# Ledger of designs, part 216: peptides against a protein of PDB entry 6O8C

Target 1, 262 residues: chain A of PDB entry 6O8C
Amino acid sequence: VGLRYEKISLPKIHPRYDLDGDASMAKAVTGVVCYACRTASTLLLYQELMRKGVRWLVELVKDDYNETVHKKTEVVITLDFCIRNIEKTVKVYEKLMKVNLEAAELGEISDIHTKLLRLSSSQGTIESSLQDISSRLSPGGLLADTWAHQEGTHPRDRNVEKLQVLLNCITEIYYQFKKDKAERRLAYNEEQIHKFDKQKLYYHATKAMSHFSEECVRKYEAFKDKSEEWMRKMLHLRKQLLSLTNQCFDIEEEVSKYQDYT

## One batch from the design tools (peptide; made by RFdiffusion4, then SolubleMPNN)

Design b2_p29_5_s4 (from b2_p29_5, 13 letters changed)
Fold by OpenDDE base, seed 5:
Structure b2_p29_5_s4 (fold): chain B 262 residues (1-262), chain A 29 residues (1-29)
Amino acid sequence: as target 1 above (262 residues)
Amino acid sequence: SEEEERRKKEEEELEKEFEKLLEEIEKKK
């Protein structure tokens, strides 16, 4: 899970004036910062896609929850109806037993009643579990997706654009250094400009790398970690919902066995 | 364009920061 990227570092910038070396260095710096720009863009895209996925998954899980609640409600209604019918039957048989009739059948019906009551008690546990899940999915709950908006990088941060500006500055200096190299020798004033531009290059490059590291990579990693944790929790929750649904089906099946007596 | 204007503004800000940095370096010498 997540994007793999290579750790990048700036080449060493030698303070010595060297037209060939400076051109080569500038080329390397341009390459590194260019990679940073592309990587930042990719990381941003990934996060945006993940945010969409998170929203989608939340809705999916909410739907699953609602379906489970619906099924639970259906089973409760069926079970309660069955219990009421069995209770009526028990009362009838108890009256008949006073007249010395059908003691064995009364015992069977009574046992069914006991089993149904046990099933009914399990509904309380299911309800409690559903309430817990609901609380977790609620705003401010443990599975809230607010982190997706808070963590990571966003288009509004303009990180890629900021890096691109720096890259443009660096690239301009690189092209100038290529020209300087072609001249083989610079006049004094041009040499001073070259030295100054080299310092500018260093400044822009350092700023780009720091921005990339602190505002892009670090925040991305934080987002990635949070997303992975959240996804695991959501997966677990979905499994819980499935389990609860299956329990409801099991109860429904068992109740159906006793409907013949009602 | 708005994008060009933003770029120019950002470049100007970077230059200002660089100038400040250079001044700080010179003061420490």
Scores: peptide ipSAE 0.016, ipTM 0.432, DockQ to the pose 0.034
Fold by OpenDDE base, seed 2:
Structure b2_p29_5_s4 (fold): chain B 262 residues (1-262), chain A 29 residues (1-29)
Amino acid sequence: as target 1 above (262 residues)
Amino acid sequence: SEEEERRKKEEEELEKEFEKLLEEIEKKK
């Protein structure tokens, strides 16, 4: 799902003085660094959008968790009430059994009681699972979203602005090289300035490309990889919560069948 | 002329400096 970008490299720069070649080279360099600026901006935007998505997903999962906990609590209350009622009924029938009355009904009620107790035992497993999920979502947990704020590039890094400054310097030299080319021949002093500017151009270009590669691309890729891993884990967690919710509904439905006997 | 020789020498020095810079960049790659 990550953004694709084209791998870019600076053109080969020759040390030889050539007004036509230098103008062409400068144009190519300007294009490459311009692409780097645009790409850096796009990569930053992607990361910011993903951070918003991460926050949204965390809140969604927390809501799912709370709903599951609520449903679980409701089922526990209902189940406990049903168990207490069945136990009272069992006690009454046990007294009647002493006088040899309604033995068949006592057996059925006792079986229901046993089934309800089994359902009650399953609630402990659900509770344990919910506690595990809560732990994973807690601060410092395995599914914490702290990485989203740490990994990647941020607007505060001012990477796009830094690259833009370098691009401006490069562009200025490029326009001068266009003028130099138009002159066809430069005086000695202007020629020396041209040669010096060519060195400056190279310096700015290499600085821009280094910054782009090390501070933009590399960090973006790390962020992308981490986000994909985290997203897979979060989606799995949501499925677990859904499963637990369904288990609660299944138990509630089963209990409702036995309420007719209480 | 002596002035032309001086200019040529300065150009050669600038080219050498440029080549050194290129070499340094290539080493960092």
Scores: peptide ipSAE 0.022, ipTM 0.509, DockQ to the pose 0.889; fails the geometry check
Fold by OpenDDE base, seed 4:
Structure b2_p29_5_s4 (fold): chain B 262 residues (1-262), chain A 29 residues (1-29)
Amino acid sequence: as target 1 above (262 residues)
Amino acid sequence: SEEEERRKKEEEELEKEFEKLLEEIEKKK
């Protein structure tokens, strides 16, 4: 779940020269753009943290994979050993039967052998699943984290800094408008400057809002969506690994029951 | 006076430019 932020919009702009109104408007604009700056910073931070989390999760899952592979290998060795021992026993009993010696346990041993072979066959499926997981985790695989480096906003984009520059310009104009308001009436030249500054204010504000919307919010949302999708897939993969591990344990447990006969 | 007329024209031009800017902003919304 991503960070919540409020949808912001610029206040209505009145083209009419009004010192009181212009000061109020400028104040509002300053507030909005200030919020945009802070929000952009927060969104950036969130994404950076998420990128760290993504890297962490990748390593975690790789570790899980390695552990599962290790466990699988252990089980395979144990199972194969057990099978070989049972097979030797079966051969001995078969020879005894040929010499007309009764082996009451031959049937039981043969059944055990059959069960062990079934267990062994399941190892192939586990191996295939592990290979699939490995391929998905590999560079360029379906679970590659390259999107984390591409999507969203990055410190190198300098979005916050760019917005801050615009905010500074806007704030300066706001302070001037506050002074203008205090004068109650401006001389012609100052009035013209005020009008020009008002235009500049809106220009900067619009630029800031566009930048915020297009370069910060939109990209953040894209990053968020990608991260959520990727995270779901990774968690699913982790569950698959756990399932495979459990299967290995189940096999090991069953094999242990038969080791007493070997 | 010619000076007042010039001032008035400048103000009108400024207002027109401002209106254009507003229109552009509205179009982008």
Scores: peptide ipSAE 0.023, ipTM 0.509, DockQ to the pose 0.664
Fold by OpenDDE base, seed 1:
Structure b2_p29_5_s4 (fold): chain B 262 residues (1-262), chain A 29 residues (1-29)
Amino acid sequence: as target 1 above (262 residues)
Amino acid sequence: SEEEERRKKEEEELEKEFEKLLEEIEKKK
């Protein structure tokens, strides 16, 4: 998962004054920094899309949670009603036993009552699990999406724009070097300017590459790693919610079998 | 000849500055 990009590095720089070589070098540098700009833009876009996806997934999971809570509540109400009815029935049969009327079904009803109480106890576990999930999804919880706003690169960082400025400077020098090459030989003053521009070119290129590596790539990788971890946890949580929902359905089904006694 | 010597000195200074820049780049790698 994540965007793959090619590892880039600046070409070798020769301090020797060479119009042909300098033009070729400048072209290569321009290409590398251009790639860095495009890559930075792509990485930024990816992160922004992922942030949207994260928000979407959070809402989806919250909906799943609410549905599970609703189902649990329904089952609790049904179960409690069934328990109360069975308890009344038990009391009636106990009274009949006091007048020496044999109630063969008393044992069966008592067993049902015991089973229902066990089911009721399981609701406590489900409730605890739901509370845990809720706490994890809360703004201060372990599955909060605050990391998505903190990690990685953002449009407000203006990284692409900063790189573009440097690229523009480099490109300007490249075009000048192309012209210088066409002249075949430069006068002394122009030669000195060329040498200075060569220094500037490498200064800008180095700055661009450092910025790209430290402020774009590194932060992107941190974001990617964090997103993968978070996503895995969220998927697991969804499975937990599904499991809890299924447990509620199972309880409801079992309770329905005893409705004939109520 | 004096002007030529001045030019040579300026070129040497430029080369030195360039070498310093290259060294700084290499240190960051």
Scores: peptide ipSAE 0.021, ipTM 0.518, DockQ to the pose 0.673

Design b2_p29_6_s1 (from b2_p29_6, 13 letters changed)
Fold by OpenDDE base, seed 4:
Formats: C-alpha cells, sequence, structure tokens
Structure b2_p29_6_s1 (fold): chain B 262 residues (1-262), chain A 29 residues (1-29)
C-alpha cells in the first residue's frame, strides 16, 4: 500500500504589498514546505526500510529454493532406487511365469512399475520449474533486486537536507514578516526590502516544491510501484516453491507404499 | 547589493514571476 500523504500546493501570492497578508502568506508557505520536509524524510525512511526488506526476502527465498532442491534431489534418488528394484523384480517374475508361477503378482508389480515411471516423469516438471525459479532469481533475472538500488530516493541524494536549507530561508523571511507586521508601517527602504524578500520567499518556496515533487514524490511513487510489483512476484514464487516441496513429499509418500516390493 | 535590492523591490509589483526568477538568479550569482 505504501505511505499516504496529502497533496500540497503553495498558496496564491498576491503582488500587492500588504504586511498582514504577507505575514499570513509566509506562515502558510512555511507550513507547506515544513510538511514537505517531514514527508520527504518519511518517504526516504520508508524506502530504506523497504530496501532492507527486499534484501531479506531475497535471502529467504534463496534459502527456500535450496531446501526445495535438496528435497527434490532426495526424492529423485529414492524414486530411481525404487524403479531399479521394481525392474529387477519384474524380471524375476517374468522368469517365473515361464514355469507358470506367480502370475497374479506379476500384474500388480507391472502396474506399480508403470506408476513409478509416471512419478518419475512428474519430476521432470518439478525440475523445469526449479530451473525457471533459479533463472528468475539469478542476477539479471526477472526478480533481480537491482531496481531497489536504482529507483526511488537515497540518503546520498540529500533531498531532505536541501529542502531543510530552503525551509530555513523561508522561515527566516517569515519571522521578519511577523516583525514587519508588528511595526504596522515600514519606512521606504524597509518596504522595498520587504517586497524583495517576498519574492525571494516565493523563489525558495517554488524551488522547494519543485524539488519535493520531482525528486521526492515522483521517485518515491516509482519505487513504490516497482516494489509492489516485485513483492507480489516474490511472494508468488515462494508459494510456488512450497507447492513444489509438497509435490516432492507427495511423490515420496507414494513411493513409500511400494517399498514392500523393493 | 543593497542598492540592487531596493531597485528590485521598487519594481516587484510590476515584474512577472519569470522576471523575478531571473532577477534572483542573477542576484545570487
Amino acid sequence: as target 1 above (262 residues)
Amino acid sequence: KMKKILELGEKAEEMTLEEWKKAIEEFES
């Protein structure tokens, strides 16, 4: 699902010199950019945690894969051994049939042999599935986690710090505008400085909002979308591995029924 | 620098946002 945040926009800035209005506007802008800073920090933290989770999940799934491969190998060995023993038994009974002995048992053993061969064929499907999973988990595969390092925002980008610098500049102007408002009237020079600072505030705010939208939000959304897709695929793969493991157990159980003949 | 600030302040209400952006960029350069 990811983190939810409110869409923010800068308040409308009126060109007219108004000490009360400008102070109010500056307060609002400060609030918006402050929210952007906090949001950017939260989004970054979320992504870093997700990256850790991705790495953890990759290792977990690799372990699951190895366990499944081990189980599959065990079953293959057992099955092959059972098949060889049944084949020997079939040959013995065929010889006995030449002397008209054990005719009823031969039919049963032959049926077992056929069933075991079918089970052996199913192992081929399991093997192909495991190979597919291995290829998907391999470097450059469809489930590679390279995207986690490429997509989104990173601490090294220093987006939060950049926004904080802009916020500091904006906050400074806001506090000055509070003082200006308290003065009720400014001298000519102070008025011109106020007008200049108002535009400077807007410049910083615009820069902050642009940076937030383009470098934080947009990249986060891309990361989120990619992570959700990848996560669904990984969870599905894990379920697939479990299914393959269960198939191996089923085959092993079936083979165990015929061990009396081996 | 102060002289330039005052001059820009005087023109502030008449300048477009794009003009202000350019002016500030030039001022900070």
Scores: peptide ipSAE 0.412, ipTM 0.916, DockQ to the pose 0.791
Fold by OpenDDE base, seed 2:
Structure b2_p29_6_s1 (fold): chain B 262 residues (1-262), chain A 29 residues (1-29)
Amino acid sequence: as target 1 above (262 residues)
Amino acid sequence: KMKKILELGEKAEEMTLEEWKKAIEEFES
């Protein structure tokens, strides 16, 4: 689960003035920060896709819930109807029993009545389970998707753009250092400017790496962890709904066996 | 501005990163 990316670190930056070494260092730094930019973009895209997926899954589960509720309601109506009819039949046969008629049939009907009452009692459990699921899916419930909007990185954060700005600054210095290297020797003033730019490059690089680690990677990891937990719970909930649906079908099938008496 | 850059360049090897951060912030202000 999640995207795999390589851990990156800045190369060692030596404080001493060295045209060849500085050009090489600058090239390496440029590469590292470039990778950070691309990685940040990829992590952002992943999160956006996951948010879309979360919304989709919520709607799917809500549809499953509604379907289960509908099926449950249908079964309740059928059961209630059957129970009422059986009760009427029992009363008729009880009257007949006063004259010693249909004793065996009364026993059979009474047994059916008992079975139907057992089935009806299970509806209370199903209803309670559905109510629990509804509460969990409700706004503010345990399975609310509010976390998806709060956690992680967002396009509005402009993290990729911020990193790109730093990369541009670093790249500019790198190109200058390539030119400096080609000159082999700089005049005194140009040398001092080079030293100054080297420190700027280091500053920009450290800022980029800090931003990448704290504002991109860390937030992504937090998002990933919450998403995994939430997804696990949602999948479990879907299984519960399926179980409840199957129970309703089982009850319906059982009731159908007694339709001849209703 | 150029004079300050040259001065900072001369001290570059002796300055810490934190000192440079401060110097750059002051320079850009």
Scores: peptide ipSAE 0.269, ipTM 0.862, DockQ to the pose 0.742
Fold by OpenDDE base, seed 3:
Structure b2_p29_6_s1 (fold): chain B 262 residues (1-262), chain A 29 residues (1-29)
Amino acid sequence: as target 1 above (262 residues)
Amino acid sequence: KMKKILELGEKAEEMTLEEWKKAIEEFES
């Protein structure tokens, strides 16, 4: 889903000297850059929370995987034991059949043997599926979470702090422009200083907006897109694990029907 | 520095925004 934020732009700056207009412009610029700072902070927080969530989900899925593997192993042991016992029984009845005895019983046992072998084949398929899942979850796999540490913005980038510095410079000029406005008219030298500061404000503002767009918003959007894709895949994988677990239980149940013959 | 500020201020209305950007970059460097 991601966070929603307003698209912002700087107001037009007129080159003409106007104390009232310049104060108003400076106020507007201050507001825009202030919003950028707050937004950058919010976007950073979102990403940090998502990174924690990603780590949590990885561990959860790994636990699910291990549980499934454990269950599969248990079923394999049980199934193999049953198969071995049935095979012994089949051999005994085959010897007895030479004298034309217990033919019907042999047929029944042989059918059970065939069914158990089919179940064993299913276990092989489950094993292959688990191996595939394991490979995907491995550090070099398709579902590795390395992207979460690479994509997006990080506290170490100090984007919010950088924007705040620029905001402070802009705010200082804004406050001076408020004072200038109150004077109604400036001396010649002070007027020239005002004009210079106006352009300085513009410089800081444009720098802030560029930084916000390129280093905050753009990277955030990339992170968001990657995270959404990754999460969908992880959730699908969990469903696959659940399916495999259920298959193991189904096999176990089927094997239990034949335990009386072993 | 103040002399330069005053000089640039005097030219403020004659300079484009891009020229100002360059001038401020040089001044802040």
Scores: peptide ipSAE 0.418, ipTM 0.920, DockQ to the pose 0.871
Fold by OpenDDE base, seed 5:
Structure b2_p29_6_s1 (fold): chain B 262 residues (1-262), chain A 29 residues (1-29)
Amino acid sequence: as target 1 above (262 residues)
Amino acid sequence: KMKKILELGEKAEEMTLEEWKKAIEEFES
C-alpha cells in the first residue's frame, strides 16, 4: 500500500492562434504541472519517511535478535548445568542399583536425562536458525536495506526543484496570455511572440511531464514495490525470531520442572 | 534574439511539434 495519485495528462494543444483558447490552455497546463510538482514532493516525502522506518525496523530487529541470542545462551548454560547434575545423580543411583535399591527412581532419572538431552539437541536447531537470521540481516544479505538508499527518488535528485523551475516558466507565459487575451487583439510582432511563447510553454510542459513520469513516478513505484516486499520479509523474519524466543522460554520452563532432580 | 523569435513565430502554425522542440532547444542553447 502506497500513496495514491491521479494519472495526469496535458491538454491537447491546438496550433491555431487563439487568444482565448491559448489563455485557457495555458491555465490548464499550469494546473497540471502544478499538480505534478505537488505530487512529486509528496512522493518524495513518503519515501524519506519510509527510509526512516526501514532503518528503524532494522535496528529493532537487530536488537530483538541480540536479546534472543542472549536468552538462548542463558538457556544453554542452564541446560548444560542440569544435564551434568543429572549425570552425576545417575551414577550414584546406578551404584545403589547394584544392591537392588531405588530401581524405580533410577528409571525416572534416566528418563529425565533423556529428555534433557533432547532439549539440548533442539538448541542446535535454534542456533542454526539464528545463524540464518543473522546472515539475512548482515550487509549484503537478503534482507539488507541497501535498496532503500538506491531505489526511488531522493532530495539530492532535485526533482521537485527542477519541476518548479519549469512550472515558473509556464506560469509566466500563462500570465502573459491572460494579458494578451485582455488586449483582444495584438500587433503583428506581439502576435508572433505569443505564438513562440505558446510553443515554449508546450516545450516546458512536455519536459515537466516526462520528468515527472520517468524520474518521479516510475522510481517511486519501484521503491514502493521493493519496500512492500522487503517489509513482508522482515515481518516474517520477526515472527521467526519470536518463535525462537518462545522456544527458548519453553525449554527453560521444561527444565524448571526437573529442578528437584538437579 | 527578437528577430529569431519573430521568425519562428511566423512559422509556428506550419511547424510540427518535433520541429518546435528542436527549434526551442537550439534557441535556449
Scores: peptide ipSAE 0.432, ipTM 0.926, DockQ to the pose 0.834

Design b2_p29_6_s2 (from b2_p29_6, 11 letters changed)
Fold by OpenDDE base, seed 3:
Structure b2_p29_6_s2 (fold): chain B 262 residues (1-262), chain A 29 residues (1-29)
Amino acid sequence: as target 1 above (262 residues)
Amino acid sequence: KLEKILELGEKAEEMSLEEWKKAIEEFEE
């Protein structure tokens, strides 16, 4: 899960002045830092796409929740109506029972009443579950998506741009080292400048690698881990909603069996 | 600036990598 990338490291830099070796080293460093830039860009893109996906999923789950609530409400209305009608019927038969009439029918109606009350109790449990889900999805809830805006890297951090600046500096030195190599031998002053630039290249490279590791890779990994955890919880919540919906349908079906008595 | 670069270049092989890091940081400031 997530993007895979190769672990990168800087080549060994020898302190000794060597035009051929220095050009080769500079080329290698340029390649490594270039890879870091591209990787950072890819990691950023992944996170931005994931953030869009997270927002989409939140809306989807909220819609599922609303649909479930709607279905629950319909069932409650139907159930309450049936209960009221049965209660009226029970009262009538109780009066008749006082004169020893309709005893068998009263028993049957009373049993239906008891069953409906049990269904009503189940509906209450569904309501409580829905409230729990609502609280979890709320802005301060356990499944809030606030983390998606906080964790990871963002375009505003300008990490890719910062790395690119360093890469440009390194590349410039690399091109100079290619020219130096072509000269085969440098004058004394140019040799000293070359030595200085070699160390400057190393400085930029190490800065780039540190920035890449600490500000790009580390934050990306944290984002990835958080997103995976959050996603699992959201998917589980969707399953819970589906279960609640099915329970509502089951209750509705059961109530329909007693409609002839109401 | 050029004179400083030349001086540092002359010492390049005698300085450690950590010393160079410091020198470059100071130079860029």
Scores: peptide ipSAE 0.366, ipTM 0.897, DockQ to the pose 0.874
Fold by OpenDDE base, seed 1:
Structure b2_p29_6_s2 (fold): chain B 262 residues (1-262), chain A 29 residues (1-29)
Amino acid sequence: as target 1 above (262 residues)
Amino acid sequence: KLEKILELGEKAEEMSLEEWKKAIEEFEE
């Protein structure tokens, strides 16, 4: 998961004045920084899309949670009703037993009552699990999505624009170096200007690369790592919710077996 | 500005990259 990008580095810049070499170097630098701009844009887009995905998944999981809670509540109501009915039946049979009537049937009904109470206890465990999940999904919980808004790069950072400005400066120098190369030889003053511009190019290039590395790539990688971890946890949580739902269904099914006695 | 550019150009091959960085930063201020 994630975007693959190539590691980029600036070409070696030789201090020696060389019109051909300088033009070639400038071309290479322009290409590298251009790639950085494009990559930064792509990385930004990826992160924005992922943020949308995160928001979507949060809502989905919340829906799953609510459905599970609803099912749990339904089962609790059914189970409680069944227990109450069985208890009434037990009382009736106990009275009959006192007069030596239907004593043999009381044992069976009592066993059913015991089983229902066990099911009720298991429902308590489900409730506790749901509470745990709710806590994890809460705004301050372990599965909060606040990281998605904090980590990574954002459009407001204007990283692409900043890199583009530097690229423009570099490109301008590159075009000048192409002209200089075409001249074959420069006058003294033009030579000095060329040398100065070469250093400016280096300055802009290094600034661009540093910005790309530190403000784009590094932050992207951090975002990616966080997103992968969070996503794994969220998917696991969904599985837990499904498990709890299935447990509710199992309880409901078992209760249905005893409804004939209520 | 031109005079400064020429001066820096003359020193370009003798200055380190770090020195150049500083010089350019100062020039742009």
Scores: peptide ipSAE 0.362, ipTM 0.895, DockQ to the pose 0.856
Fold by OpenDDE base, seed 5:
Structure b2_p29_6_s2 (fold): chain B 262 residues (1-262), chain A 29 residues (1-29)
Amino acid sequence: as target 1 above (262 residues)
Amino acid sequence: KLEKILELGEKAEEMSLEEWKKAIEEFEE
């Protein structure tokens, strides 16, 4: 689950010249854009942390994969050795069957041989599954982490800095409007400047909100959705890998039961 | 610069948001 944030909107800006109202409006706008800056920063941090987590998980799964492959290889060697030994034993007992004295033992050994061959056949399935996992984890595979570098917001985008610049402009106008309010009445020229600055404030604010929504929030949401989906798939993959590991251990255990015959 | 600000200020209440955006962009150029 990603970070939750509140949807923010700019207060209604009235075109009418009002020193008290304009100061209050400017204060509210400053607060909203300030929140946007903080939120953008938080969202960026979250994504950066998630990217680290993604990289970590990829390495972890690759390590698990390599360990499983190693274990599988070990089991294959052991199993093949056991099969060869049993086959030799079968040949010896077949020679002894001339007097039919060892028929029961031969039957037992033959059954073991059959079981071992079945276990050997299962290794092919495990190998195919491992190959599938490898293909999914490979570059360009379905579980590649390339999306983590492409989706979302990045420090290089400088979104927080861009928003901060706009916030600084807005804040400056807000402080001027506080002064204007304290004057109670402005001269004609100062009044016109105030009106101009009010529109400038609105311009900066709308630009900030647009940037926040389109370049910060939207991209974050896309990143979050992709990350959640990818994480679920990776966790499922790990479970599959664990299952394969367990199968290898099960085969090893089964083979160990027949060691007395080899 | 000041004259332009004063002129725009005088028209501020009559201009639409879109018109203001254009005016500010032009002013900053």
Scores: peptide ipSAE 0.368, ipTM 0.897, DockQ to the pose 0.789
Fold by OpenDDE base, seed 4:
Formats: structure tokens, sequence, C-alpha cells
Structure b2_p29_6_s2 (fold): chain B 262 residues (1-262), chain A 29 residues (1-29)
């Protein structure tokens, strides 16, 4: 999961003055920094899309939670009603037993009562699980999405723009070096300017690569790792909610079997 | 500014990257 990009490095810069070599080097540097700019833009876009996805998933899971809570509440009401009715029936049959009537049926009803009480106990586990999920989804909880706003790179950081400025400077020097190469030989002053520009190009390139590595790539990787971890947990939580919903349906179905006795 | 560029150009092959960084920073100030 995540965007794959190639590791880039600056070419070796030879200190020796060489118009052909310097033009070739400058071309290579321009290509590397251009790739860095494009990559940084792509990485930023990916993170922004992921942030949207995170927000969407949070809302989806909250909706799932609310639906599960609603279903659980419905089942609790139904179960409690059934238990109360069975208890009334048990009391009636106990009175009838005193007059030697309906002895066989009382045993069956008592067994049903015991089963319903067991089902009621299982509701406590469901409630605890829902409370845990609610806690995890709450602000400051383990599944809070605050990391999505903190980790990674943001448009406000203007990393792409900063890299683009450096790329522009490098590109200008590259074009000058192409011209210098075409001249075959430079006058003394132009030669010194060329040497200066070569170092300036290296300075800009180094700055670009450092910025790309430290501010774009490193932060992206941190964001990616955090997002993957968070996403796995959220998907697992959603699965848990589905499981709890199914448990509620199972209880409801079981209770429905006993409604004929009430 | 041109004179400084020429001086730095003359020393370019003998200067380390760190020295150049310092020189460029000073030049842009």
Amino acid sequence: as target 1 above (262 residues)
Amino acid sequence: KLEKILELGEKAEEMSLEEWKKAIEEFEE
C-alpha cells in the first residue's frame, strides 16, 4: 500500500572545469530535481486523498456504531419483555402445580426462562464491547484521526513550491551551461562565472534534495505507516461492529422461538 | 557583486562544499 517512488541521488560533481561535463551534469541534476518536484506533488496529493478517506471512514464507522447500538437496544427491549412474560407464566404454572395440574409444561417453561437469562447475560458482553468501541472512536481515543492532521506534508507547507523555485534556479544554470558548451571556449570572466554558477547549482541541488528527503519523503513515510496502522484498526473495528450486530440478530431470533410460550 | 563572483569562481575548485555553502550564504546576504 502506498505510492512507490524511486530513490534518487545527485550525480557526482567533478570540481574540474569542463564545459561538456558541466552541461551533462547540470542536465542530470535538473532531471533529478524535476523528479523530486513531481514526486513531492504526487506524495502530497496522495496524503490529501487519504485524509479525505480517513474522514469518510470515521463517519461511516460512527454510522455503523449507531446502527448497532439501535439494534442492541431493540433486542434488549424485546428480550426483557419476553423474560417478564415467561416469569409471569412460571408463577402461574407454579400455582397450578400446587393443585397437580400442568406439571410437565412447567419444566419446559423453566428451561426457557433459564435460556433467556443466559441470553440476557450475553447482552452485557455486547454492551461492554460497544462501550469499548465508543471509547476508541471518541476524541482522544485510540482511533482518533488527529494524526491525519499532524503527520505528513500539507499544502500549507508549500514544499512543492519551494522545490519548484530551486528547480527554476537549477534549470536556468543548466540552460546557461548549454550555451557555454556551444561556445566551446569562454573568456576568463565568463569562465569564473561558470565556475561560480556550477557551485551555485550544486548548492541549490543539495538544498532541494535535503528538503525533498527530510520534509517530503520522511514525513510521507511516517504518514503512510500511521495511516496503514490506523486503517487496519478501523477495518477491524468495523468487523467487530458487524459481529456485534449479528450477535444481536442471533439473540432476536432465539427470543422469537420462545414468544409462542408467552 | 561581480568582483566577488569572480573571486569565488577562482577559488571554486579548491573550496569544500561547506565552504561554498558559507560563501553563497554570505553572498546572498
Scores: peptide ipSAE 0.339, ipTM 0.885, DockQ to the pose 0.758

